# Designs tried in a protein design run: peptides against a protein of PDB entry 5HDT. Part 69

Target 1, 163 residues: chain A of PDB entry 5HDT
Amino acid sequence: MVVKTFMDMDQDSEEEKELYLNLALHLASDFFLKHPDKDVRLLVACCLADIFRIYAPEAPYTSPDKLKDIFMFITRQLKGLEDTKSPQFNRYFYLLENIAWVKSYNICFELEDSNEIFTQLYRTLFSVINNGHNQKVHMHMVDLMSSIICEGDTVSQELLDTV
Target 2, 163 residues: chain A of PDB entry 5HDT as posed
Amino acid sequence: MVVKTFMDMDQDSEEEKELYLNLALHLASDFFLKHPDKDVRLLVACCLADIFRIYAPEAPHTSPDKLKDIFMFITRQLKGLEDTKSPQFNRYFYLLENIAWVKSYNICFELEDSNEIFTQLYRTLFSVINNGHNQKVHMHMVDLMSSIICEGDTVSQELLDTV

## One batch from the design tools (peptide; made by RFdiffusion4, then SolubleMPNN)

Design b2_p17_7_s2 (from b2_p17_7, 9 letters changed)
Fold by OpenDDE base, seed 2:
Structure b2_p17_7_s2 (fold): chain B 163 residues (1-163), chain A 17 residues (1-17)
Amino acid sequence: as target 1 above (163 residues)
Amino acid sequence: DDEWEELLKKRKEKREK
């Protein structure tokens, strides 16, 4: 399984990082980002999150447009957090916990469209957050949002309005 | 999914070490 490959990979494993670089790049293709199967898209998102973890603080993706597409894609997947009773909830939780801990979205600060990305992220999180989520989920959501606020040099008015 | 929970635990352990 491709997802498991990146899940088991350590950040300090330079040999593996080089070996699977092409796979990482391929996972960001439209074929996967626009895959018709929702479960596949979730797995792709988790894999991409792990890729960001592994290659942190950089990303193997050199195209700003591609990075934007990826983060917008990941953001869309986070909507799945809304149903805590879903069999796939743990995968959504994994995605959330990963990107929050790694601070994956901080890469977006270098992107021209960072404000759009952050705005969509905040909108998505606020749309799915509810009292049914346990404390850990809430903590990760808060950590993710606060990290962006604290690390960002500038915050757009639109983002401020979203918060 | 028990597998995912195990993966999460493994990640947590690695971070705490």
Scores: peptide ipSAE 0.223, ipTM 0.829, DockQ to the pose 0.493
Fold by OpenDDE base, seed 5:
Structure b2_p17_7_s2 (fold): chain B 163 residues (1-163), chain A 17 residues (1-17)
Amino acid sequence: as target 1 above (163 residues)
Amino acid sequence: DDEWEELLKKRKEKREK
């Protein structure tokens, strides 16, 4: 399984990083980002999150437009955190925990549309957060949002309005 | 998914070291 390959890969495995570079690029194609199956899109998001982890601090994707598409895609998948009773919730949790720990969205500061990406992220998180979430989920959400606010030089008014 | 849970366990163990 392709997802397993990246989940089990370490950051300092230079040989494997080079070997699977083309696969990482292929996983960010429209075929996967726009896949009709919701469960497939979730797995793709988790895999992309691991790719960001593996290749940190710099993603293998060189196109700003592609990076924007990926992060907007990941943000959309986070909507699945709303249903805590879903059989797939553990995978949504994995996605959240990964991107929060790695601080994956920090790459977006280099993008012209960073404010749009962060705004959508905050709106999504606040839309799904509820009392049914355990402490760890809340902690990861707060860590993710706080990291972006603290590392940004200027926070847009629109972003402030969402907080 | 037993395989998925095993991967999650490995990830947690690596970060705790």
Scores: peptide ipSAE 0.209, ipTM 0.818, DockQ to the pose 0.759
Fold by OpenDDE base, seed 4:
Structure b2_p17_7_s2 (fold): chain B 163 residues (1-163), chain A 17 residues (1-17)
Amino acid sequence: as target 1 above (163 residues)
Amino acid sequence: DDEWEELLKKRKEKREK
């Protein structure tokens, strides 16, 4: 399983990082990002989150447009956090926890459309947050949002209005 | 699935160390 491969991989394993680099690149293709199956897209998002963890502080994706597409894609998947009773909720939780802990979105600061990405992320998080979420979910959401605010030198007015 | 939950547990333990 591709998800298991990246999930078990350590950040200091240079040999494995090189071995699975092409797989990481293929997972960011339009074939996977625009896959019609919602469950497949969730698994792809989880893999991408692990890829960002493994290759941190850099990403194997060199195209700014590709990076933008990936983070917009991940942001869209976070909508699945709204239904706390979903059988897939734990995987959505994994996605949230991973990107919050790794601070994956910090890579976006070098992108021209960083403010758009962050704005969409905040809108999505506030859209799905509800009283059904436990303290862990709330903590990760807060950590994710706070990290972006603290690490960013400039924040757009649109983002500030969203917060 | 059970395998996924086990992987989640392992990752959590690694981060806490």
Scores: peptide ipSAE 0.215, ipTM 0.821, DockQ to the pose 0.889
Fold by OpenDDE base, seed 3:
Structure b2_p17_7_s2 (fold): chain B 163 residues (1-163), chain A 17 residues (1-17)
Amino acid sequence: as target 1 above (163 residues)
Amino acid sequence: DDEWEELLKKRKEKREK
């Protein structure tokens, strides 16, 4: 299982990082990002989150446009956190926990469209936050948003209006 | 899924040590 492969990998395994580099690049292709199956897209997002963890602090994706596409894609998947009773909720939780822990979105500060990415992220998170979420979910959401605000030198007025 | 919960627990345990 591809998802389990990246999930079980440690950051210190340079041999495995080199071995699975092509797979990491392939997972970011339009074929997977625009896959018609919602469950497949969720699994792809989880894999991408682990890829960011494994290759931190540098992502294997060299194209700024590709990085933007990936983070916009991941942000869209976070909408699935809205339904706490869905069978896939634990996988959405995994996605949230990983990106919050790794601070994956912080790589976006180097992108020209960082404000667009962060704005969409905040809008998405605030749209799904509800009282049905447990404390851990709320904590990860807050940690994710706070990390971006604290490490960013400037925040757009549009983003401030969203928060 | 039980498998995903197990993986989450393992990750948590590794971070706490």
Scores: peptide ipSAE 0.203, ipTM 0.817, DockQ to the pose 0.514

Design b2_p17_7_s3 (from b2_p17_7, 7 letters changed)
Fold by OpenDDE base, seed 2:
Structure b2_p17_7_s3 (fold): chain B 163 residues (1-163), chain A 17 residues (1-17)
Amino acid sequence: as target 1 above (163 residues)
Amino acid sequence: DEEWEKLLEERKEKREK
């Protein structure tokens, strides 16, 4: 299972990182990012989050456009956090926890469209956050947003309006 | 996927420490 492979992989496994590099690149293809099955897209997002974790601080994706697509994709998947009673919620939680802990979105600061990415992220998070979420979920959401605000030199007015 | 869920929980526990 591809998902399990990346979840079990350590950051210091250099040989394995090289071995699975092509797989990592393949997972970012339009075939997966635009997959019609919502559950598949969630699994892809989790894999991508793990890929960012494993290959940190350097993402294996060299194209700015591809990176933008990936983070916009991950952002869209975070909408699944809204339904806390969903059977898939734990996987959405994993996605959130991972990207918050790794600070994956901080890679976006080097992208020209970083403000667009962050704006969409904030809009998504605020759209799904509710009092039904436990403290851990809230903490991860806050950590994710705070890290971006604190590390960014400037924040667009649109992003400020979202916050 | 039961195996995946198990791994998920293990990873969550590991990161919380």
Scores: peptide ipSAE 0.167, ipTM 0.808, DockQ to the pose 0.715
Fold by OpenDDE base, seed 3:
Structure b2_p17_7_s3 (fold): chain B 163 residues (1-163), chain A 17 residues (1-17)
Amino acid sequence: as target 1 above (163 residues)
Amino acid sequence: DEEWEKLLEERKEKREK
Protein backbone atom coordinates (compact mmCIF):
# COMPACT_ATOMS: atom_id res chain seq x y z
CA MET B 1 0.00 0.00 0.00
CA VAL B 2 1.47 3.30 -1.16
CA VAL B 3 -0.25 5.35 1.53
CA LYS B 4 1.14 3.13 4.27
CA THR B 5 4.64 3.33 2.83
CA PHE B 6 4.92 7.09 3.07
CA MET B 7 2.87 7.44 6.25
CA ASP B 8 5.21 5.19 8.22
CA MET B 9 8.41 6.58 6.74
CA ASP B 10 10.64 8.75 8.92
CA GLN B 11 12.42 11.87 7.77
CA ASP B 12 15.78 10.34 8.64
CA SER B 13 15.32 7.27 6.46
CA GLU B 14 17.72 8.33 3.72
CA GLU B 15 17.90 4.92 2.09
CA GLU B 16 14.14 4.68 1.84
CA LYS B 17 13.86 8.26 0.59
CA GLU B 18 16.12 7.40 -2.30
CA LEU B 19 14.30 4.16 -2.99
CA TYR B 20 10.87 5.74 -3.22
CA LEU B 21 11.88 8.94 -5.01
CA ASN B 22 10.52 7.74 -8.33
CA LEU B 23 7.25 6.79 -6.70
CA ALA B 24 7.01 10.26 -5.19
CA LEU B 25 7.53 11.80 -8.61
CA HIS B 26 4.93 9.58 -10.25
CA LEU B 27 2.34 10.45 -7.62
CA ALA B 28 2.50 14.05 -8.81
CA SER B 29 1.64 13.11 -12.39
CA ASP B 30 -1.51 14.32 -14.09
CA PHE B 31 -2.84 10.78 -13.94
CA PHE B 32 -3.14 11.04 -10.17
CA LEU B 33 -3.82 14.76 -9.81
CA LYS B 34 -6.70 14.52 -12.26
CA HIS B 35 -7.94 11.11 -11.19
CA PRO B 36 -11.72 10.81 -11.62
CA ASP B 37 -12.25 9.16 -8.21
CA LYS B 38 -12.56 11.65 -5.35
CA ASP B 39 -11.39 9.14 -2.78
CA VAL B 40 -8.29 8.38 -4.82
CA ARG B 41 -7.51 12.09 -5.07
CA LEU B 42 -7.75 12.38 -1.29
CA LEU B 43 -5.34 9.50 -0.81
CA VAL B 44 -2.98 11.07 -3.33
CA ALA B 45 -3.12 14.35 -1.43
CA CYS B 46 -2.29 12.59 1.83
CA CYS B 47 0.64 10.85 0.18
CA LEU B 48 1.90 14.12 -1.25
CA ALA B 49 1.63 15.73 2.18
CA ASP B 50 3.69 12.90 3.63
CA ILE B 51 6.22 13.29 0.84
CA PHE B 52 6.68 16.95 1.75
CA ARG B 53 7.13 15.90 5.37
CA ILE B 54 9.67 13.21 4.54
CA TYR B 55 11.78 15.25 2.15
CA ALA B 56 11.61 18.51 4.12
CA PRO B 57 13.03 21.09 3.98
CA GLU B 58 13.33 20.46 0.25
CA ALA B 59 10.73 18.92 -2.01
CA PRO B 60 11.73 16.27 -4.53
CA TYR B 61 9.84 18.19 -7.20
CA THR B 62 12.17 20.55 -9.04
CA SER B 63 9.69 22.14 -11.42
CA PRO B 64 8.00 25.30 -10.15
CA ASP B 65 5.02 24.56 -12.35
CA LYS B 66 4.69 21.09 -10.88
CA LEU B 67 4.87 22.46 -7.34
CA LYS B 68 2.14 24.94 -8.17
CA ASP B 69 -0.03 22.17 -9.57
CA ILE B 70 0.49 20.06 -6.46
CA PHE B 71 -0.43 22.78 -4.00
CA MET B 72 -3.42 23.88 -6.02
CA PHE B 73 -4.45 20.23 -6.01
CA ILE B 74 -4.01 19.87 -2.25
CA THR B 75 -5.95 23.09 -1.74
CA ARG B 76 -8.87 21.70 -3.71
CA GLN B 77 -8.92 18.59 -1.52
CA LEU B 78 -9.17 20.69 1.64
CA LYS B 79 -12.70 21.60 0.61
CA GLY B 80 -13.64 18.15 1.88
CA LEU B 81 -13.23 19.45 5.42
CA GLU B 82 -16.62 21.12 5.10
CA ASP B 83 -18.59 17.94 5.76
CA THR B 84 -17.74 16.89 9.31
CA LYS B 85 -20.07 13.90 9.05
CA SER B 86 -18.31 12.37 6.07
CA PRO B 87 -16.73 8.95 6.59
CA GLN B 88 -13.63 10.42 4.95
CA PHE B 89 -13.36 13.33 7.38
CA ASN B 90 -10.58 11.75 9.41
CA ARG B 91 -8.46 11.53 6.28
CA TYR B 92 -9.11 15.18 5.52
CA PHE B 93 -8.13 15.96 9.09
CA TYR B 94 -4.89 14.06 8.59
CA LEU B 95 -4.18 16.12 5.50
CA LEU B 96 -4.84 19.39 7.32
CA GLU B 97 -2.85 18.47 10.41
CA ASN B 98 0.10 17.32 8.32
CA ILE B 99 0.43 20.37 6.09
CA ALA B 100 -0.06 22.68 9.07
CA TRP B 101 2.55 20.96 11.20
CA VAL B 102 5.12 20.57 8.42
CA LYS B 103 4.42 24.07 7.07
CA SER B 104 4.43 22.56 3.61
CA TYR B 105 3.02 25.60 1.85
CA ASN B 106 5.96 27.73 2.95
CA ILE B 107 8.10 26.39 0.12
CA CYS B 108 5.73 28.23 -2.20
CA PHE B 109 7.34 31.55 -1.30
CA GLU B 110 10.00 30.76 -3.87
CA LEU B 111 7.40 30.41 -6.61
CA GLU B 112 6.34 33.25 -8.88
CA ASP B 113 2.70 32.35 -8.37
CA SER B 114 2.86 32.20 -4.57
CA ASN B 115 0.20 34.87 -4.20
CA GLU B 116 -2.22 32.87 -6.30
CA ILE B 117 -1.57 29.73 -4.28
CA PHE B 118 -1.96 31.44 -0.91
CA THR B 119 -5.05 33.34 -2.01
CA GLN B 120 -6.73 30.15 -3.14
CA LEU B 121 -5.75 28.43 0.10
CA TYR B 122 -7.22 31.17 2.26
CA ARG B 123 -10.40 31.34 0.22
CA THR B 124 -10.82 27.60 0.53
CA LEU B 125 -10.18 27.50 4.26
CA PHE B 126 -12.55 30.35 5.03
CA SER B 127 -15.20 28.75 2.85
CA VAL B 128 -15.14 25.51 4.85
CA ILE B 129 -14.54 26.86 8.37
CA ASN B 130 -17.67 26.54 10.49
CA ASN B 131 -18.76 26.13 14.09
CA GLY B 132 -19.16 22.40 13.59
CA HIS B 133 -15.41 21.92 13.58
CA ASN B 134 -13.74 21.12 16.88
CA GLN B 135 -10.98 23.23 18.40
CA LYS B 136 -8.17 21.15 16.91
CA VAL B 137 -9.41 21.68 13.37
CA HIS B 138 -9.69 25.40 13.96
CA MET B 139 -6.23 25.56 15.47
CA HIS B 140 -4.66 23.76 12.53
CA MET B 141 -6.37 26.08 10.08
CA VAL B 142 -5.18 29.12 12.01
CA ASP B 143 -1.67 27.73 12.35
CA LEU B 144 -1.51 27.08 8.63
CA MET B 145 -2.58 30.59 7.70
CA SER B 146 -0.55 32.31 10.42
CA SER B 147 2.66 30.57 9.41
CA ILE B 148 2.32 31.91 5.89
CA ILE B 149 1.58 35.43 7.08
CA CYS B 150 4.49 35.43 9.50
CA GLU B 151 7.02 34.19 6.97
CA GLY B 152 5.86 36.47 4.18
CA ASP B 153 7.32 39.95 4.05
CA THR B 154 4.39 41.36 2.13
CA VAL B 155 0.84 40.23 1.58
CA SER B 156 -1.23 41.27 -1.39
CA GLN B 157 -4.37 43.30 -0.88
CA GLU B 158 -6.36 40.50 -2.44
CA LEU B 159 -5.07 38.09 0.17
CA LEU B 160 -5.78 40.57 2.95
CA ASP B 161 -9.34 40.91 1.72
CA THR B 162 -9.87 37.18 2.20
CA VAL B 163 -8.78 37.33 5.84
CA ASP A 1 -9.24 0.48 4.10
CA GLU A 2 -9.20 -1.05 7.54
CA GLU A 3 -5.42 -1.06 7.57
CA TRP A 4 -5.38 2.55 6.46
CA GLU A 5 -7.74 3.63 9.23
CA LYS A 6 -5.64 1.85 11.82
CA LEU A 7 -2.49 3.61 10.67
CA LEU A 8 -4.32 6.91 10.58
CA GLU A 9 -5.42 6.60 14.19
CA GLU A 10 -1.97 5.51 15.33
CA ARG A 11 -0.34 8.53 13.72
CA LYS A 12 -2.94 10.88 15.15
CA GLU A 13 -2.45 9.49 18.63
CA LYS A 14 1.31 9.87 18.40
CA ARG A 15 1.11 13.49 17.32
CA GLU A 16 -1.48 14.40 19.93
CA LYS A 17 0.75 13.20 22.80
Scores: peptide ipSAE 0.168, ipTM 0.806, DockQ to the pose 0.689
Fold by OpenDDE base, seed 1:
Structure b2_p17_7_s3 (fold): chain B 163 residues (1-163), chain A 17 residues (1-17)
Amino acid sequence: as target 1 above (163 residues)
Amino acid sequence: DEEWEKLLEERKEKREK
């Protein structure tokens, strides 16, 4: 299982990081990002989140356009947080918890389209957040959003209007 | 899937503690 491989990998495993670098790069291909199966896309998102964790503070992806595609992709997957009773909810929770913990989106500050990415993220989070979510989910959502606001130099008016 | 779910829970616990 590819997902398990990256979940088990630690940041200090330099030899493994080099070994699976090509796999990490391939997971960001259109084949996976545009996969027709929703469950596959979720697993891909979790894998990508772990890749960001493993290679932090720098992503192994060299293309700014690819990074944008990845984070827009991850953002779209976060919509799955809305249904707390879904059998896949724990995987969506993992995705949220991971990206919040690692502060994965902070790498987007280097992208020229960072405002677009953050705007879409906030819109998505506000669209799915509800009183049915437990405290941990709320905390991760707040941590994710506040970290970006606190570390960013500028916040777009569109983002402010979303809040 | 079962093995992955167990690993998922383990990772969650490690980060939340």
Scores: peptide ipSAE 0.183, ipTM 0.819, DockQ to the pose 0.693
Fold by OpenDDE base, seed 5:
Structure b2_p17_7_s3 (fold): chain B 163 residues (1-163), chain A 17 residues (1-17)
Amino acid sequence: as target 1 above (163 residues)
Amino acid sequence: DEEWEKLLEERKEKREK
């Protein structure tokens, strides 16, 4: 499984990072981002999150438009956190924990549409937050949102209205 | 899927250290 290779890869594996760079780029293609299977999209999101972890602090994606597409894609997948009893919930949890710990969304500050991305993220998180989530889920959600607020010099009024 | 779940747990353990 291709996704497993990225999930198990370390940040300091420079030779492997170079070897799988092209594969990382292909995983961000429209073929995968717009895949009709929801489970496939979840796996793609997890893989992309690991790619951001592996290549941090610099993502291998150089196109601002592509980065926007990826983060909007990841944000859409986070909707799956709503159903805590789903068999796939642990994978959604992995996605959340990863992006919160790595602070993956911080790269979006370099994008012109950063406020749009953050707004969509906050709206999505608040839409899925419920009392069925355990403390760790809540912690990761709060950490993710707080990190963005604290590191941003200015926060849009729209984002403030969302919070 | 079982192998995937094992890998997820391993990653969780690494991040908690």
Scores: peptide ipSAE 0.165, ipTM 0.803, DockQ to the pose 0.772

Design b2_p17_7_s4 (from b2_p17_7, 11 letters changed)
Fold by OpenDDE base, seed 4:
Structure b2_p17_7_s4 (fold): chain B 163 residues (1-163), chain A 17 residues (1-17)
Amino acid sequence: as target 1 above (163 residues)
Amino acid sequence: DKEWEELLKKRKERLEK
């Protein structure tokens, strides 16, 4: 299982990072990002989140366009947080917890379209947040948004209007 | 998914260290 492989990997495992580099690159292909199965896309998102964790503070993806596609993809998956009673909710929680703790979206500051990515993220989070979420979910959402605001030197007016 | 739940448990333990 690919998801298990990256989930169990530590950041200081240099030999493993090199060994699975090609696999990490393949997981970001259009085949996976545009997969027709919703459950598969969720697993791909979780795996990508772990890849960012493992290779932090750098990403193995060198193409700015590819990085943009990945983060827009992850953002779309976060819509699944809306249904707290879904059988897949724990995996959506894992995705949220991971990207919040790792501060994965901070890599986007290097991208020309960073403001667009952050705007989409904030819109998605505020769209799905509700009273059905427990304290931990709310905490991770706040941590994720606060980290981006604190690390960013400039924020677009569009992003400010979204917040 | 029992396997996934166990993986989540292991991850939590790592993050608390």
Scores: peptide ipSAE 0.191, ipTM 0.809, DockQ to the pose 0.784
Fold by OpenDDE base, seed 3:
Structure b2_p17_7_s4 (fold): chain B 163 residues (1-163), chain A 17 residues (1-17)
Amino acid sequence: as target 1 above (163 residues)
Amino acid sequence: DKEWEELLKKRKERLEK
């Protein structure tokens, strides 16, 4: 199972990181990012989140365009947090917790389209936040947004208006 | 789903140590 492989990997396992590099690159292909099955896309997002964790601080994806596609993809998956009673909610929670803890989006500061990525992230989070979410979900959402604001040298007015 | 829940449990245990 691909999900299990990356979930159980430690950051210090250099031999495994090299072994599964091609798999990590393949998971970011259009075939997976544009997969017609919503459940498959969620699993792909979780795997990508673990890949960012494992290869931190440097992602294995060298193309700025590919990185943008990945984070726009992950952001779209976060919309699934809206339904707290969904059978897949625990997987959405895993995705949120992971990207918040790892601070995965911080790599986007080096991208030309960082403001677009962050704006979409904030709009998505604010659209799904509701009183039905428990304290942990709220905490991770706040941590994710706060980390980006605090570590960014400059924040666009458009992003500030979104917050 | 059962397999996924088991993986999450194991991960949580690792993070608590």
Scores: peptide ipSAE 0.160, ipTM 0.786, DockQ to the pose 0.879
Fold by OpenDDE base, seed 1:
Structure b2_p17_7_s4 (fold): chain B 163 residues (1-163), chain A 17 residues (1-17)
Amino acid sequence: as target 1 above (163 residues)
Amino acid sequence: DKEWEELLKKRKERLEK
């Protein structure tokens, strides 16, 4: 399984990082980002999150447009956090935990559309957050949002209205 | 995180070339 391969890979495996670079690039293609199966899209998102973890602090993607597409895609997958009883919830938790810990979205500061990405992220998180989530989920959500606010020099009015 | 910001600046400079 491709997802398992990246999950088991660490940042110190330079030879493996080079070996799987092309695979990482292909996983960001429209074929995967627009895959009709919701479960497949979730696995793709988890894999992309691991790719950001492995290649941190520099993502292997060089196209700003592609980076935007990826993070908008990941943001859409986070909607799955709303159902804590779903069989796939643990995978959604993995996705959240990963991107929060790695601070993956901080790469977006270099993008022209960073405010759009962050706004969509905050809207998504606030739409799914509820008192039924355990402390760890809440902590990761707060860590993710606060990290972006703390690292950013300016916050759009639209983002402020969301908070 | 000043270190992270510096890394991002360097990355941005590389990508803009």
Scores: peptide ipSAE 0.025, ipTM 0.579, DockQ to the pose 0.025
Fold by OpenDDE base, seed 5:
Formats: structure tokens, sequence, C-alpha cells
Structure b2_p17_7_s4 (fold): chain B 163 residues (1-163), chain A 17 residues (1-17)
């Protein structure tokens, strides 16, 4: 299982990072990002989050357009956090916890469309946040949003309007 | 998914080191 491979991989495993580089690149292809199955897309998002963790602080993806596509894709998957009773909620939680801890979205500061990405992220998080979420979910959401605000030199008015 | 739970456990252990 490809997802298992990246979930178990450590950041300091240079040999494995090199070995699975092509696989990491392949997982970001349109075939996976636009897969018709929602559950498959969730697994892809989790795998991509682990790839960012493994290759941190620099992602193996060199194209700004590809990075934008990936983060917009991950953001769309976070909508699944709304239903806390879903059997897949634990995987959505994994995704949230991962990207919050790794601060994966910080790579987006190098992108021209960073404000668009952050705005979509904030809108998505505020759209799904509810009283049914436990403390850990809320903490990860706050950590994710606060990290972006604190590390950004200037926050756009549009982003401020979403907060 | 037992396999997934095991992976999460391993991840937790890794992050706590």
Amino acid sequence: as target 1 above (163 residues)
Amino acid sequence: DKEWEELLKKRKERLEK
C-alpha cells in the first residue's frame, strides 16, 4: 500500500526519500487529484501531507502551479471534517493534525497566489467548525490559522474579513 | 481499519521522541 509507505517513513531516511521520489511526484498527478472516488482523494491528501512532512522544509514539487493545485486540493478535502460521525473522520483528523503540526502551508508563502490559498483555507475551516468537534480538533484548527497569520508579514484585508 | 490505527499509533510514538 502506497499510503502506508509514506505514513511510516521518517524525515531522516535519505535513502528512502530518494527511492520514493518518483512515486511522490506521481501521487500529485491529475489522475489522483481528480480521482472520482471521494475516499481515494482523502487517502491521496493524507499521503501528500506525509510527503510534505517527510521532505520538509522543502517539498519535492518544484512547480509553483503544482504546489498551488496540491494545497487547494488538500483544502477541499478538509470539508470532510464537518461530519464528526463519519467513519472516515479519523482520517480527516489525521490530515488536519499533520498539516497543522508540520506547518505544511508555510511553503505557500513562496507562491504568488498565497493569499488565495490561505483565504480558501480559512473559509473552509470556518465553514466546517462546529460545537461537535472536540478540543484537539479546535486546537489544530487554531494552530493552523495562527501560524499563517503570525508568519505572514502582511495579512490581506480579504483574509482579515474571513477571520 | 485496524491497519490505519496501527499506523497512527506508530506516528504518535515517532512524534513523542
Scores: peptide ipSAE 0.178, ipTM 0.798, DockQ to the pose 0.779

Design b2_p17_8_s1 (from b2_p17_8, 10 letters changed)
Fold by OpenDDE base, seed 4:
Structure b2_p17_8_s1 (fold): chain B 163 residues (1-163), chain A 17 residues (1-17)
Amino acid sequence: as target 1 above (163 residues)
Amino acid sequence: MEEEYRKKRKEFIEKEF
């Protein structure tokens, strides 16, 4: 299973990183990003999160437009955190924990549309946060948002208005 | 810290797949 392959891979596994590079690139295709099945999209998002972990601090995706599409895609999947009773909640939690710990969104600082991406991320997180979330979920949400503010040198007025 | 998250990933794989 592709998901397990990237989840089991360590950052220092250079031979494996080279071997699965083309698969990582393929997972960012429109076929997967626009897949009609929400469970497939969630698994794709988890794989992409692990790809960012494995190839950090770089990304295998060289196109700024593709990187924007990927992070907007991941952001949309985070809406699934709202329903804590969902059978897929643990996978949404994995996605959140991974991107928070890896600081995956820091790659977006290199993008022209970084402020748009961060604004959408913050809007999404604030829209899904609720009293049904446990302390770990809240911690990862705070870690993710605070990391972006701490690493950023310039924050747009739009982002400030969102926070 | 990497070792902690490696352990979490392994536990997650065993539980969810």
Scores: peptide ipSAE 0.494, ipTM 0.917, DockQ to the pose 0.698
Fold by OpenDDE base, seed 1:
Structure b2_p17_8_s1 (fold): chain B 163 residues (1-163), chain A 17 residues (1-17)
Amino acid sequence: as target 1 above (163 residues)
Amino acid sequence: MEEEYRKKRKEFIEKEF
């Protein structure tokens, strides 16, 4: 139910955005981010991606530490893109497509630990990218990485070494 | 572009849930 609610929600739904704000905040709790079920974590990641979409260009999360935790969490979920035959692959694809389109990681530029987040993202993407992925997956991965390079005034040497 | 992604989300919901 909750996941569908955020997926169905548009950015201009101001009343709904206000109504579900507390739910959005709750979904970023350790209970969900550290949930033992990987399928639950994937759904949480998709929901968080939609939350970033809905509230763009601003995140409803005010804590820099919480934002870092969320993006590190989303990054970890992207590892699931490796298995293209998984029943959950379409949900991993949804996650990738969403964050690439929304440019959700651009929020991280305001964080002190942005370089750590971007480094982990790039490491993760390069660890899972393969010739078995279709063109759309490759495009979204490239879009996600290039947007960060283009928007960032400086890219760390560590990040460059990862590429 | 936004309309395209809205349609994709709707299709995804219908397919996956």
Scores: peptide ipSAE 0.458, ipTM 0.911, DockQ to the pose 0.683
Fold by OpenDDE base, seed 2:
Formats: sequence, structure tokens, C-alpha cells
Structure b2_p17_8_s1 (fold): chain B 163 residues (1-163), chain A 17 residues (1-17)
Amino acid sequence: as target 1 above (163 residues)
Amino acid sequence: MEEEYRKKRKEFIEKEF
């Protein structure tokens, strides 16, 4: 139910955005981010991606530490893209497509630890990218990485070393 | 573009849930 709620929601749905704000905040709790079931974590990541889409260009999460936790969490889920034959691959693809199109990680530019987040993202993407991925997957990965390089005011040496 | 992604989300929901 919750996953569908945010997937169906549009950015201009102001009443719904207000109604589900507390749920959006709750989904970023340690209970969900550290849930032992990997499929639950994937669904949580998809919800969080849609929350970023809905509330863009801002995020409902006001804590820099919480935002960092969320993006590190999303980054960890992207490892699931490595297995193109997984029954969950379409959900991993949804996550990738969403965050690439929305440019969700652009929120991280305002965070003190942005370079750590971007570095971990790039390392993860490079670790999972392979010739088994179709052109769309490659395109979204490239779009995500290129946007950060092109739109960021500064890129750390650590990030440059990762690329 | 937004309409295209709206359709994709709808199709995804119907397929995956």
C-alpha cells in the first residue's frame, strides 16, 4: 500500500503531500533503513526515491545526518542492479531510473559530506555496471554520474580518483 | 516528459504489484 501511495502521487498534489508527510518522515527511520529483509529495503528505497520526486526540489527531511543516511542507504540498494536475472531487477531499475531522472542526489550538494556520498555512489555504480545491462540501464547510470560532475560546483579529489 | 514518467509509474505499479 505505502509504495503505491507514493508512486501514484504527483508533485502538485499538495493536500496529499501534507497528509503523507509524517509517513515520509517515518520511512526514513532506522527501523526501515536497517530492516533485515533485503526486499523490504528495496521497497523502502523506491518509496524514498518517490518522496524525493514528489517534494523536489526540496526534501521533507531537514536533518543533514538523516539525508546522508538515506542517500547512503539508497546507494547500497543499487548493488542489486548487478543481477539482471533477479526477480527484483525491475524494482532496482525503477529505483535507478527515478533517481537519475529526478536528479535526487543533487540535494546532497548542500551537505557537508556530499563528496563521501558521491564517491560511494560512483564506486557502487562502477562495481555493478556490466555488459549484461541493456542500453537504458547504462544510460541512466551515465546520466546520474554526469549530472553530478556537470552540476556540482566542486568535485573532490577522492571523487575524481574514483571516476 | 512528466507525463511519460507518470505512465511508466502506472505501468510499473500494475506489473509489479
Scores: peptide ipSAE 0.495, ipTM 0.918, DockQ to the pose 0.718
Fold by OpenDDE base, seed 3:
Structure b2_p17_8_s1 (fold): chain B 163 residues (1-163), chain A 17 residues (1-17)
Amino acid sequence: as target 1 above (163 residues)
Amino acid sequence: MEEEYRKKRKEFIEKEF
C-alpha cells in the first residue's frame, strides 16, 4: 500500500526517495486532490504529509501553484478533526500531528499567496477546535499555529484578526 | 525525537492497516 510505503520511509533513505519520487508527484495530481471519496482524500493527505517529512527541507513539488493547491487541500481535510467519535479520527489525528511536528506549512513562506494559505488554516482550526478534543490535539493545533506566527517575518493584519 | 515518531508511525501502521 502506498500510504504504508511513505509512512515507513526515513528522511535519510536516498534510494527509496529517488525510487518513489514520481509516485510522490503523481499523488499531488487533480485525480487524487479532487477524488470523490472522502476517505481516499484523507489517505492522500496523510501521504502528502509524509512526503513533506521525508523530502524536507525541500518538497519535490516545484510549482508554486501546485504547492498552494496541496496545502489548501490538506487544510480542507483538517475539518474532519471536528468529530472526535468518527472512525477516521485517528487518521485525522495522524495528519495533524505530522504537519505540526514537521512544520510542513513553513514551506509556504516562499509562496506569494502564503497569507491566504495561513489564514485559511487558522480559520479551519478555530472552526473545529472544541472541548471534546484531548490535550494532545489541542497541543498540536497550538504548536502548528504558533510556529507560523513565530517564524514568519511578516504577518498580515487579516491573519492577526483571525487569531 | 525522530526515533520516537518513527516508532509511533510503525505502531499506527500496525493498528490502522
Scores: peptide ipSAE 0.483, ipTM 0.914, DockQ to the pose 0.747

